# Peptides against a protein of PDB entry 5NXQ: the designs that were tried, part 36

Target 1, 114 residues: chain A of PDB entry 5NXQ
Amino acid sequence: EIQIPVSMAAEEEYLRSKVLSELLTDTLENDGEMYGNENEVLAALNGAYDKALLRLFASACSDQNVEKALSLAHELKQDRALTAAVKISERAELPSLVKKINNIREARYEQQLK

## One batch from the design tools (peptide)

Design b1_p28_2_s2 (made by RFdiffusion4, then SolubleMPNN; from b1_p28_2, 13 letters changed)
Fold by OpenDDE base, seed 3:
Structure b1_p28_2_s2 (fold): chain B 114 residues (1-114), chain A 28 residues (1-28)
Amino acid sequence: as target 1 above (114 residues)
Amino acid sequence: SAAKEAEEKKKKELLEESEEIIEEAFAE
């Protein structure tokens, strides 16, 4: 049996999570109705999305591909995911990436204050 | 080569550590 490379598996999961998250979001926005578990489902999907994205991020870091890693970091939705990205960047010994991701976090904090 | 093997090992270790970080971040 042929095993799927880790990177390919991560990409597949990312794409799947992204599509599902977008579809559900669009559906809720279109219908305007909220059901009891919809918020929970969306949160779970967002979590799965960020987790998958972080795995791609880690892969990029392992390749020392800072630009790709940064691009992926911008796609992260949750602050906890950005925090994780910082930690991963630190482990990867990419201080420039750490700074850039922290800038993303700070920018989002400022937006929340408005 | 030894150098390539060492590099691959480092990459693997980073990925493993990253998975732990991710799991911790999303632990519910």
Scores: peptide ipSAE 0.659, ipTM 0.939, DockQ to the pose 0.726
Fold by OpenDDE base, seed 1:
Structure b1_p28_2_s2 (fold): chain B 114 residues (1-114), chain A 28 residues (1-28)
Amino acid sequence: as target 1 above (114 residues)
Amino acid sequence: SAAKEAEEKKKKELLEESEEIIEEAFAE
């Protein structure tokens, strides 16, 4: 079996999950609600999307590419994914990145309160 | 060469730890 590098696999999965997530969102907005498991489907797609992004994020951190890592963090959808990104940044010994990601989380909290 | 080897080892360890963090974050 051919082993695909983690970064390449993550990029492919990210693109796939991004497209599917956007298509599902558009469908719900334009065609109405799905019957039964629309929330579960969205959660699954968003989960796959964020997991793929986090793998790319980890790769960027390993390369000490803080700017790329931060850009990827902005694309994360779920709070649990941002929390994971913080943990990864801590393991990578990038305290400036930790602070910047926490700022993203705080900004989203403020938006939710409005 | 020793410095390069150490750097590559650290990168590998980070990726492994990151995978564990990701799995834990999305465990159901």
Scores: peptide ipSAE 0.660, ipTM 0.939, DockQ to the pose 0.727
Fold by OpenDDE base, seed 2:
Structure b1_p28_2_s2 (fold): chain B 114 residues (1-114), chain A 28 residues (1-28)
Amino acid sequence: as target 1 above (114 residues)
Amino acid sequence: SAAKEAEEKKKKELLEESEEIIEEAFAE
């Protein structure tokens, strides 16, 4: 069996999840009708998307590539994913990245309040 | 070198810990 590097596998899953999530979102926006398990499917896709991103994020952190890590963090959709990113950043001993990700979270909270 | 080996080990450990963090964050 061919061994696929973790980074490559993560990128593949990210791209797959991103495309599917976008397609589903577009469909829902166009049709405006929710049937069956569409919400559940969307949630699952978003989860897979964020998980894949977080693996890429971890890889970037391991390379001490703060800029790349931050860019990936901005692509995260769920708050729980941002929280995970903070934890990963802490493990990577990147306090500047921790602060920046927390700023992203705070900004999203403020956006939700408006 | 020893330094390179140590760095590789740190990277491996981070990835391992990160996987645990990810699994915990998305545990159903």
Scores: peptide ipSAE 0.660, ipTM 0.939, DockQ to the pose 0.728
Fold by OpenDDE base, seed 4:
Structure b1_p28_2_s2 (fold): chain B 114 residues (1-114), chain A 28 residues (1-28)
Amino acid sequence: as target 1 above (114 residues)
Amino acid sequence: SAAKEAEEKKKKELLEESEEIIEEAFAE
């Protein structure tokens, strides 16, 4: 299992993880080649990316900044991260945000089925 | 003020709960 260093700040980790995740994704998509550990690396990076985003998301919710929170939710990649965002929104007592995030999840489900 | 103190307390609690939610979501 790949160990990812603990971030000093959510913003720093987000930016780092975003760049690395995009770089790896682009490489795999363009070259069409995948080796033994690449999927694992990508998964680990995506996990760190979403975790960092969720911390930013929580901060936005604490500030009652719904628009910022929603924007961040759109950047989440994994369904488990969206689920976490819903839970956080519920704790923040932001029902409108809950609905909007669930709409994002449903839209992604529909795209996967097509 | 009491109102500001209460608001800060709520923010702190949300962030703590959120961290638990995040850890649970990504627990391996």
Scores: peptide ipSAE 0.669, ipTM 0.938, DockQ to the pose 0.530; fails the geometry check

Design b1_p28_2_s3 (made by RFdiffusion4, then SolubleMPNN; from b1_p28_2, 12 letters changed)
Fold by OpenDDE base, seed 4:
Structure b1_p28_2_s3 (fold): chain B 114 residues (1-114), chain A 28 residues (1-28)
Amino acid sequence: as target 1 above (114 residues)
Amino acid sequence: SSEEEEKEKKEEELLKESEEIIEEAFAE
């Protein structure tokens, strides 16, 4: 089996999951019909999406590219993904990025509280 | 160089640890 570079593999998975998530969302919006499994499928796709983003995030951290990492973190959908991003940032010894990601989390918490 | 090798090793370790963090975060 041919080994694919980590960054390329992550990018491919991100694009795939993003496209599938968007297509499914568009379909649901257009048809307006639910068959009972759409939420589960969306959750799974969102998981794959965030996982792929986190791999890209880790790559950016390894490059010490804080701005790119932060941009990627803003695209994360789930709180558990942001938490993972914080942990990755800590491993990367990027305390400024840790603070910025925590600010993203806090902002989302405030929005959820309305 | 030795410094370049060390940097590459750290990057590899970060990617490895990151994968573990990701797996843990999305464990079912």
Scores: peptide ipSAE 0.642, ipTM 0.925, DockQ to the pose 0.720
Fold by OpenDDE base, seed 1:
Structure b1_p28_2_s3 (fold): chain B 114 residues (1-114), chain A 28 residues (1-28)
Amino acid sequence: as target 1 above (114 residues)
Amino acid sequence: SSEEEEKEKKEEELLKESEEIIEEAFAE
């Protein structure tokens, strides 16, 4: 059995999920709602997208590449994904990154209140 | 090097723990 490196697999999934998510979003915005369960489809795509990003995020943390990790965190869409990123950062013993990601979460909360 | 081996081990552990965190975060 051929073993694919985790980072390469994550990159492939990220690119695929990113493209599909963007295309679906554009379609819904321009052509209206998709017949059926478009929200569930979008959620599934977003989930796959964030999962792929988190794997890349973990890799960046393992490399002690805080700047790359932070840039990836900004690309996360769901709050549960940001929470996961915080937990990963804690495991990686990167407290400065923890603080920065929490700032991202707080900023999004403030935007939702407006 | 012993230090290099230890570093590699820590990286592997982080990746393992991260996968568990990810699966838990997206569990339905």
Scores: peptide ipSAE 0.642, ipTM 0.925, DockQ to the pose 0.731
Fold by OpenDDE base, seed 3:
Structure b1_p28_2_s3 (fold): chain B 114 residues (1-114), chain A 28 residues (1-28)
Amino acid sequence: as target 1 above (114 residues)
Amino acid sequence: SSEEEEKEKKEEELLKESEEIIEEAFAE
């Protein structure tokens, strides 16, 4: 029986969610058409996007590829996703990554205050 | 190799725990 690698499945989901999210965003920005549910759809897509990224993130952590993990963390959009990334990093026993992700969160907090 | 099996097991456990963390973070 052919098994699909977990990382491959995560990649597929990431690419799918990323493309859909970007297309929707571009449509809203370029066409300016609002139908009342775009924000909900976008939020859902963003959630799926972050979830997919986190799976890739976890894979990177399991490979002890800190640089890749950090790169992926920067692509996360939601704070709850960053929090999840911190937890995953802790489970992976990567304290340096934990610190770096917390720095990302702090930076975003500062941006929100502006 | 026992060492390889142990490493693979740890990686699998991390992925499993991570999935739980992700699910919890995005639970609606």
Scores: peptide ipSAE 0.641, ipTM 0.925, DockQ to the pose 0.726
Fold by OpenDDE base, seed 5:
Structure b1_p28_2_s3 (fold): chain B 114 residues (1-114), chain A 28 residues (1-28)
Amino acid sequence: as target 1 above (114 residues)
Amino acid sequence: SSEEEEKEKKEEELLKESEEIIEEAFAE
């Protein structure tokens, strides 16, 4: 049996989740039709999206590729995902990355207050 | 080499711990 590399599987899931999320968003925005469960569906897709990104993030951390990890962190949508990224960075013993991700989170907090 | 083995072990541990962190963050 062919073993699929973890990183490749994560990338596939990321792309799938991203495309589905974008398609759903575009449909809602362009068609103007609102459904009772649309927010729940979007939230679920966003969750899957962030989870996939975090797996890529973890891979980048394992490779000690801080720049790639940081770039991925910027793509995270949910605060809980950023928090997870911080924890992963701590486990990876990358304190500089921890600080940078916390800066991202703080910046988003400030934007929400406005 | 011993150094390479240690590096691989650390990477594996990180990936394992990361999966746990991710599951916890998105637990319903």
Scores: peptide ipSAE 0.642, ipTM 0.926, DockQ to the pose 0.721

Design b1_p28_2_s4 (made by RFdiffusion4, then SolubleMPNN; from b1_p28_2, 12 letters changed)
Fold by OpenDDE base, seed 3:
Structure b1_p28_2_s4 (fold): chain B 114 residues (1-114), chain A 28 residues (1-28)
Amino acid sequence: as target 1 above (114 residues)
Amino acid sequence: SEEEEEEEERKEELLEEMEEIIDAAFAA
């Protein structure tokens, strides 16, 4: 059985989730309307978005492409996703990437405190 | 070659372990 490459599937899911997430966000910002299910939909979309990014991130790590991996990590939205990225980097034995991703996490914490 | 096949197998195993990390991060 012919299987779709993991990277290709991840890219497709990333693009789809990114577009939908942006459309929902723009609608909420422009119209100011809130519906009962909007928060749940947004959370689900963000989850799918980060999962897709993490799969791309994992692929980059497996290729030892640290710069690409770091670029992808900057696009992650949720803290739990950054934590996963750290664990993936550790498994890939990329300590420099671990440090850089932890710096991203710390910077976001500092911004939230301001 | 045999070496290329072994390298691809190692990468596949690594990606499988990384997928488990991802699944754990988003487990309900």
Scores: peptide ipSAE 0.607, ipTM 0.910, DockQ to the pose 0.737
Fold by OpenDDE base, seed 5:
Structure b1_p28_2_s4 (fold): chain B 114 residues (1-114), chain A 28 residues (1-28)
Amino acid sequence: as target 1 above (114 residues)
Amino acid sequence: SEEEEEEEERKEELLEEMEEIIDAAFAA
């Protein structure tokens, strides 16, 4: 069996999760149908999305591709995902990236408070 | 080369540790 590179597998999962999340969101917002479990479903999809994205982020960090890593971090939706990205950056010994991601997190905090 | 192999091994170990961080972030 031919092993698929981790980065390729992560990309596939990211794209799949992104599409599913968008489709569900559009359906709920446009059709107005509520079944009582939408928040849970969306949370699960968002979790899968961020998790897949973080794997791409980790790959970028391992390649010392700071610019790619940063661009991926901007696509993260949940705060817990940004926190994970910081920890990953620390492990990769990329302090500049740590600072930039913390800035992203702080900016989002400020936006939520206004 | 041996150096290239060692580098790849280090990257694999790094990615494994990063995966653990990711899993911890989304653990129930």
Scores: peptide ipSAE 0.612, ipTM 0.910, DockQ to the pose 0.745
Fold by OpenDDE base, seed 4:
Structure b1_p28_2_s4 (fold): chain B 114 residues (1-114), chain A 28 residues (1-28)
Amino acid sequence: as target 1 above (114 residues)
Amino acid sequence: SEEEEEEEERKEELLEEMEEIIDAAFAA
């Protein structure tokens, strides 16, 4: 079996997860009906979404593309994903990116306090 | 070139380590 390049596989999973998450969100907003499992499904999709994004993020870091990596980090939804992004940045030896991602986390914390 | 191949190998190893970080972040 032909192996799909890591970046392509990550992009495919990201797009799939993003589309599914958006469709579910739109459905909930449009129908106004909440089912018992919808929040759980959305959370699971968000997990898959962030996981896929992190793979793209890792790829950008491996290419030393800080600008691309930072753009991707802004799209991350969960704090655990941002934490992972910091660890990935540290492994990639990109201290400037580490600082920028931590700033994103701090900004979100401040928003939660409002 | 051989140097390019070595660089790609190092990149693959780096990506594998990053994948482990990702898996750890989303471990059940």
Scores: peptide ipSAE 0.607, ipTM 0.910, DockQ to the pose 0.718
Fold by OpenDDE base, seed 1:
Structure b1_p28_2_s4 (fold): chain B 114 residues (1-114), chain A 28 residues (1-28)
Amino acid sequence: as target 1 above (114 residues)
Amino acid sequence: SEEEEEEEERKEELLEEMEEIIDAAFAA
């Protein structure tokens, strides 16, 4: 059996979850007729989205591609995902990336305080 | 080469550990 590379599978899942998340968002903004579980569905989609991104992030880290990893980290939506990215970076022994991701987290915290 | 194979094995192990981190972050 031909196995799909992990990175390709992750990318596919990312794109799928991203599209669905955007579709849901657009629907809520333009046609507010959902089944009353909009927030739950959105949260689930966001989770899948970030999870897929993190797999891509992990792959980039394994390749020591800090620039790509950082770019992916900027696309993460949830704080728990950023935290995971930090842990992954630490495991990959990329301290510069750890610092940069922590800066992203701090910036988002400041935005939330406004 | 043997060295390349060892490197790939190390990467696979690393990715497995990273997957565990991801799973832990989204365990609900």
Scores: peptide ipSAE 0.609, ipTM 0.911, DockQ to the pose 0.736

## One batch from the design tools (peptide)

Design b1_p29_1_s1 (made by RFdiffusion4, then SolubleMPNN; from b1_p29_1, 10 letters changed)
Fold by OpenDDE base, seed 2:
Structure b1_p29_1_s1 (fold): chain B 114 residues (1-114), chain A 29 residues (1-29)
Amino acid sequence: as target 1 above (114 residues)
Amino acid sequence: MEEVLEETAKEMQEAVEKAKALLEEMKAR
């Protein structure tokens, strides 16, 4: 489960994001060309990317920057990450953002059913 | 600080897209 604090120190967020960027690069370089584990590599990359985005999302919510938060939510790949974004928005007392993120989730579900 | 974080997020997105492209190339071999 992805758990992201609503508030985070900017310096810690920067360091975590930078480390994740380096880890994503290393994963691609070391494992991206390995036959037989491609799906695991892709899942790891998507997971790390969503975690980093959720940190940025939490920061945007803390700044009351709803437009930036919504833009970041659209970039989330996994449904579990959208669920985390909803929880962050609820804690930030941004009900309009909660509704908009739920609309993104619903739209993705409808696309999968077609 | 915020600009650096946005740049980092962009770089990570590009890494994911490169990974996807590489997977498709591997499947085509």
Scores: peptide ipSAE 0.025, ipTM 0.487, DockQ to the pose 0.046
Fold by OpenDDE base, seed 4:
Structure b1_p29_1_s1 (fold): chain B 114 residues (1-114), chain A 29 residues (1-29)
Amino acid sequence: as target 1 above (114 residues)
Amino acid sequence: MEEVLEETAKEMQEAVEKAKALLEEMKAR
């Protein structure tokens, strides 16, 4: 389960996101051309990307910037990341955002059924 | 700080999209 703290220093979030971005780049450069593991590499990249987005999301929630938080939630790729965003929103006491994120999840489920 | 975080997220998104493109290229070979 992805757990992202709501209360993080912006500087710490920045540094972690930057390091992760560098790791993603290195992974792409070194492993992206490897035959036979491409799907695993892509899954790892998507997971890392969502984790970084969740940090930005947590920061937006901490700032009570619901609009930014919602925009970031739309960029999340994995359903598990949306679930994490709901938990973050609940902890931030943003029930309107919780509802909106759940609507995103429902819309994605409906798209998977067409 | 906010702008730097947004730029970092953008760079990561670009990296993911590049990874997808490479994946598709490899499948096409």
Scores: peptide ipSAE 0.025, ipTM 0.491, DockQ to the pose 0.060
Fold by OpenDDE base, seed 3:
Structure b1_p29_1_s1 (fold): chain B 114 residues (1-114), chain A 29 residues (1-29)
Amino acid sequence: as target 1 above (114 residues)
Amino acid sequence: MEEVLEETAKEMQEAVEKAKALLEEMKAR
């Protein structure tokens, strides 16, 4: 489960994101060319990417920047990440954003049914 | 700090796209 706090020290977010970026790069460089493991590497990258986006999303919510938060939510790849974004938005008391993110989820569900 | 976070997110997106491209290249062989 992805849990991102709404309130996080900007310095802590920076350091975590930087370390994550370095780890993702190293993973791609070391494992990305290894035949048979590419799907696992890609899944790990997608998961880490969504976590980084959720940190930015939480920051945008804290700043009450709904437009930026919504833009970031559209970039989320995994449904579990959208669920986390809803929870963050609820805690930030942004009901309009909650509705918009739920609309993104519904649209993705409809696409999967086709 | 916000600028660095945004750049980091961009770099992560680029890494994901690189990984996807590698997968497609390998499938095309």
Scores: peptide ipSAE 0.024, ipTM 0.485, DockQ to the pose 0.045
Fold by OpenDDE base, seed 5:
Formats: sequence, C-alpha cells, structure tokens
Structure b1_p29_1_s1 (fold): chain B 114 residues (1-114), chain A 29 residues (1-29)
Amino acid sequence: as target 1 above (114 residues)
Amino acid sequence: MEEVLEETAKEMQEAVEKAKALLEEMKAR
C-alpha cells in the first residue's frame, strides 16, 4: 500500500521529493546498468515517482485545486497509485475528482485490452 | 531499458521542481 505522508505541507512534500530524486539517482548509478535487474529497478523507480506525485496530488487536493490534482493524476504510472489518488480524493471530499480519476483508470484498462 | 530508467529519473526530477514551485506559491500566501 502506498503510504501518504501525514503532513500535506509543501515544505515536507518538497523535501521528500528531493530525497526520492537523490535515491533514484543513486539507484540508477548502482543498479541501472545491472543486466537482469532492470525490471526490478524500473518498478522501484516507478513506485518512487508515483509516491512523489501522490504527495503533490495530496497538496493540490488540500488546496481544492481539482485541475492541478487531475493533471498530476494523469502523470501517475501505476494503477495502484491511481487507487491511492482516489482514496486521497475521497478523504478530501472531492467526489468530482474521484470520478475523473476512475475514468483515467478505466481508459487505461481499455487501452491494455487492445 | 536504461533509457527508460533515465527518463523515469528525469520525470522524477520534474516532479521535484513542481514541488519546489508549489512551495514558493504557498510561501506567497
């Protein structure tokens, strides 16, 4: 399960995202050239990326900025991250955003079936 | 695969820059 930070403060969001960026860089330097582990590394990177985006998403939700939140949701790569975004939107009492994110999810499922 | 990892790292860095921008916006409130 993707844990959302307790604090929605921009300062904390920024700092955590920065730390993740550093971790991603270190991962690429150490593991990015390792044959046979690329899929695992990619999954980890995608997970970290989505986690950072979810922090920004949570901030946008706190600001009641549905447009920004939706834009960020489109950048999410994993379905599990979209599910987390739905949960955040529900907690923020943004039912319109919930519907829009579910539409993104459905559209991706339809694309995978082609 | 390496190129995909690099692109992911780039996208992550862009997210950091967005976070930085958001921080500045919030400080201006």
Scores: peptide ipSAE 0.042, ipTM 0.525, DockQ to the pose 0.028

Design b1_p29_1_s2 (made by RFdiffusion4, then SolubleMPNN; from b1_p29_1, 11 letters changed)
Fold by OpenDDE base, seed 5:
Structure b1_p29_1_s2 (fold): chain B 114 residues (1-114), chain A 29 residues (1-29)
Amino acid sequence: as target 1 above (114 residues)
Amino acid sequence: MEEVLKETAEEMEEAVKKAEELLKEMAEL
């Protein structure tokens, strides 16, 4: 049995979730309501997407690749996922990354207040 | 698929734990 590396599996799930989210978004923009639960579907897709990203993020943190980890953190959609990324970064003993992720969170909060 | 995705979206804390476990495993390698 070919064991797919966890990072590769996470990338696959990320891409799958991303594509599905984009397709659903495009459909809503062009065709309107699909099933009456589009927001719930989008939330679920975003959850799967962020979960996959968090696995990649954890891998990047393990590799001490702060640049890659930060890039992945910018792709996270949900605030709860950023909170998760902070926890992972803390565990990885990457305080600089913690600070940078908190800056992302603060920037998003400021955007929501406008 | 939708139900699985909904479940996945609700299990963010579990995802964090798994990511942390992965980090530990990778550190031991």
Scores: peptide ipSAE 0.029, ipTM 0.588, DockQ to the pose 0.051; fails the geometry check
Fold by OpenDDE base, seed 3:
Structure b1_p29_1_s2 (fold): chain B 114 residues (1-114), chain A 29 residues (1-29)
Amino acid sequence: as target 1 above (114 residues)
Amino acid sequence: MEEVLKETAEEMEEAVKKAEELLKEMAEL
């Protein structure tokens, strides 16, 4: 039985969740049709997307690939996912990455206040 | 749908824990 590497499974889930989230967003923006459940579907897709990203993020941290880890952190949608990324970075002993992720969080808070 | 959202959040938390475990295992190698 060919075991798919955990990293490949995480990448597949990331790509799948990303595509579905983008398709739903485009539909809402372009067609203006609202069936009443799209926000719930989008929230579920965003949750799955961030979950997959966090697995990839943890792998990048394990590889000490700070640049890749930071790029993945920018793709995270939920604040709770950024908080998880901080915790992973702390465990990886990457204080520079912790600081950069906190900067992403602060920037998002400032955008929400405008 | 709320149940699906809750399940998704729980899966995210589990994924983070698993990722932390993997990181620990890799650090011991």
Scores: peptide ipSAE 0.028, ipTM 0.577, DockQ to the pose 0.061
Fold by OpenDDE base, seed 4:
Structure b1_p29_1_s2 (fold): chain B 114 residues (1-114), chain A 29 residues (1-29)
Amino acid sequence: as target 1 above (114 residues)
Amino acid sequence: MEEVLKETAEEMEEAVKKAEELLKEMAEL
C-alpha cells in the first residue's frame, strides 16, 4: 500500500471536493432542483471541502507560510471554517494571520447583511 | 493545531457522511 504524504492527500481531497462542489453548484444554477435535497448535498460538500482546506491551512501555518495560509483562508466557504482557521492561527502564534482572517469574516458578514 | 484540526474534523465528519448518504440517494433515483 503506497502511503500518500499527508499534504498530498489533503490536496487531493481539496481538489475532489472543489470539483464536486462546483459541479453541483453549476447543476443547481442551470438545471434547478432535481431531488429537492441538492442544497443539503452542497452544504455537506462544502463541509468536506473546508475540512480539506483546513488541513492544508494547518500545514501552511506550520510552515509559517502566512501568504499561503491566507490564500487558503479566502477559499474557505463556511464561517465555522474561518473560525477554525482563526483558532489554528492562534495556536500557530500568527497574530497577523488571525487579524487578516477576522477581516475576511467581517467582510463576509457585512456582505450578508446587505 | 492537531487538537483544533481534530475538533473541526469531527464537526465536519457528520457533514461528509450526510453528503455521502444524500449523494447515494440521488444516484439511486
Scores: peptide ipSAE 0.029, ipTM 0.604, DockQ to the pose 0.464
Fold by OpenDDE base, seed 2:
Structure b1_p29_1_s2 (fold): chain B 114 residues (1-114), chain A 29 residues (1-29)
Amino acid sequence: as target 1 above (114 residues)
Amino acid sequence: MEEVLKETAEEMEEAVKKAEELLKEMAEL
């Protein structure tokens, strides 16, 4: 059994979840027929997407690649995933990254209030 | 890092499982 490296598995799941989320979003925008479960499917796909991203984020933090980690944090969709990214950054002793992720989080809160 | 990833992964694993179930139901419709 070929053990796919954890990083490659995370990238594959990220890409899969991204494509499915985009396809579902496009379908919901174009096909005005919402079956009662599409929002739940989308939320779950976003969860899978963020999970895959957080694995990549943790890897970037371990490599001390702050630029890559920050880029990945910008791609996170859910606030809970940003919170997880903050905790990972704290444990990685990257206080500059913590501040930058908190700024992303604050900016999203301000956008939701508008 | 591993503990935070584990906790977050557990919370998101339930969401992934639910998504897979719902997607399967949608594919059968």
Scores: peptide ipSAE 0.030, ipTM 0.605, DockQ to the pose 0.496

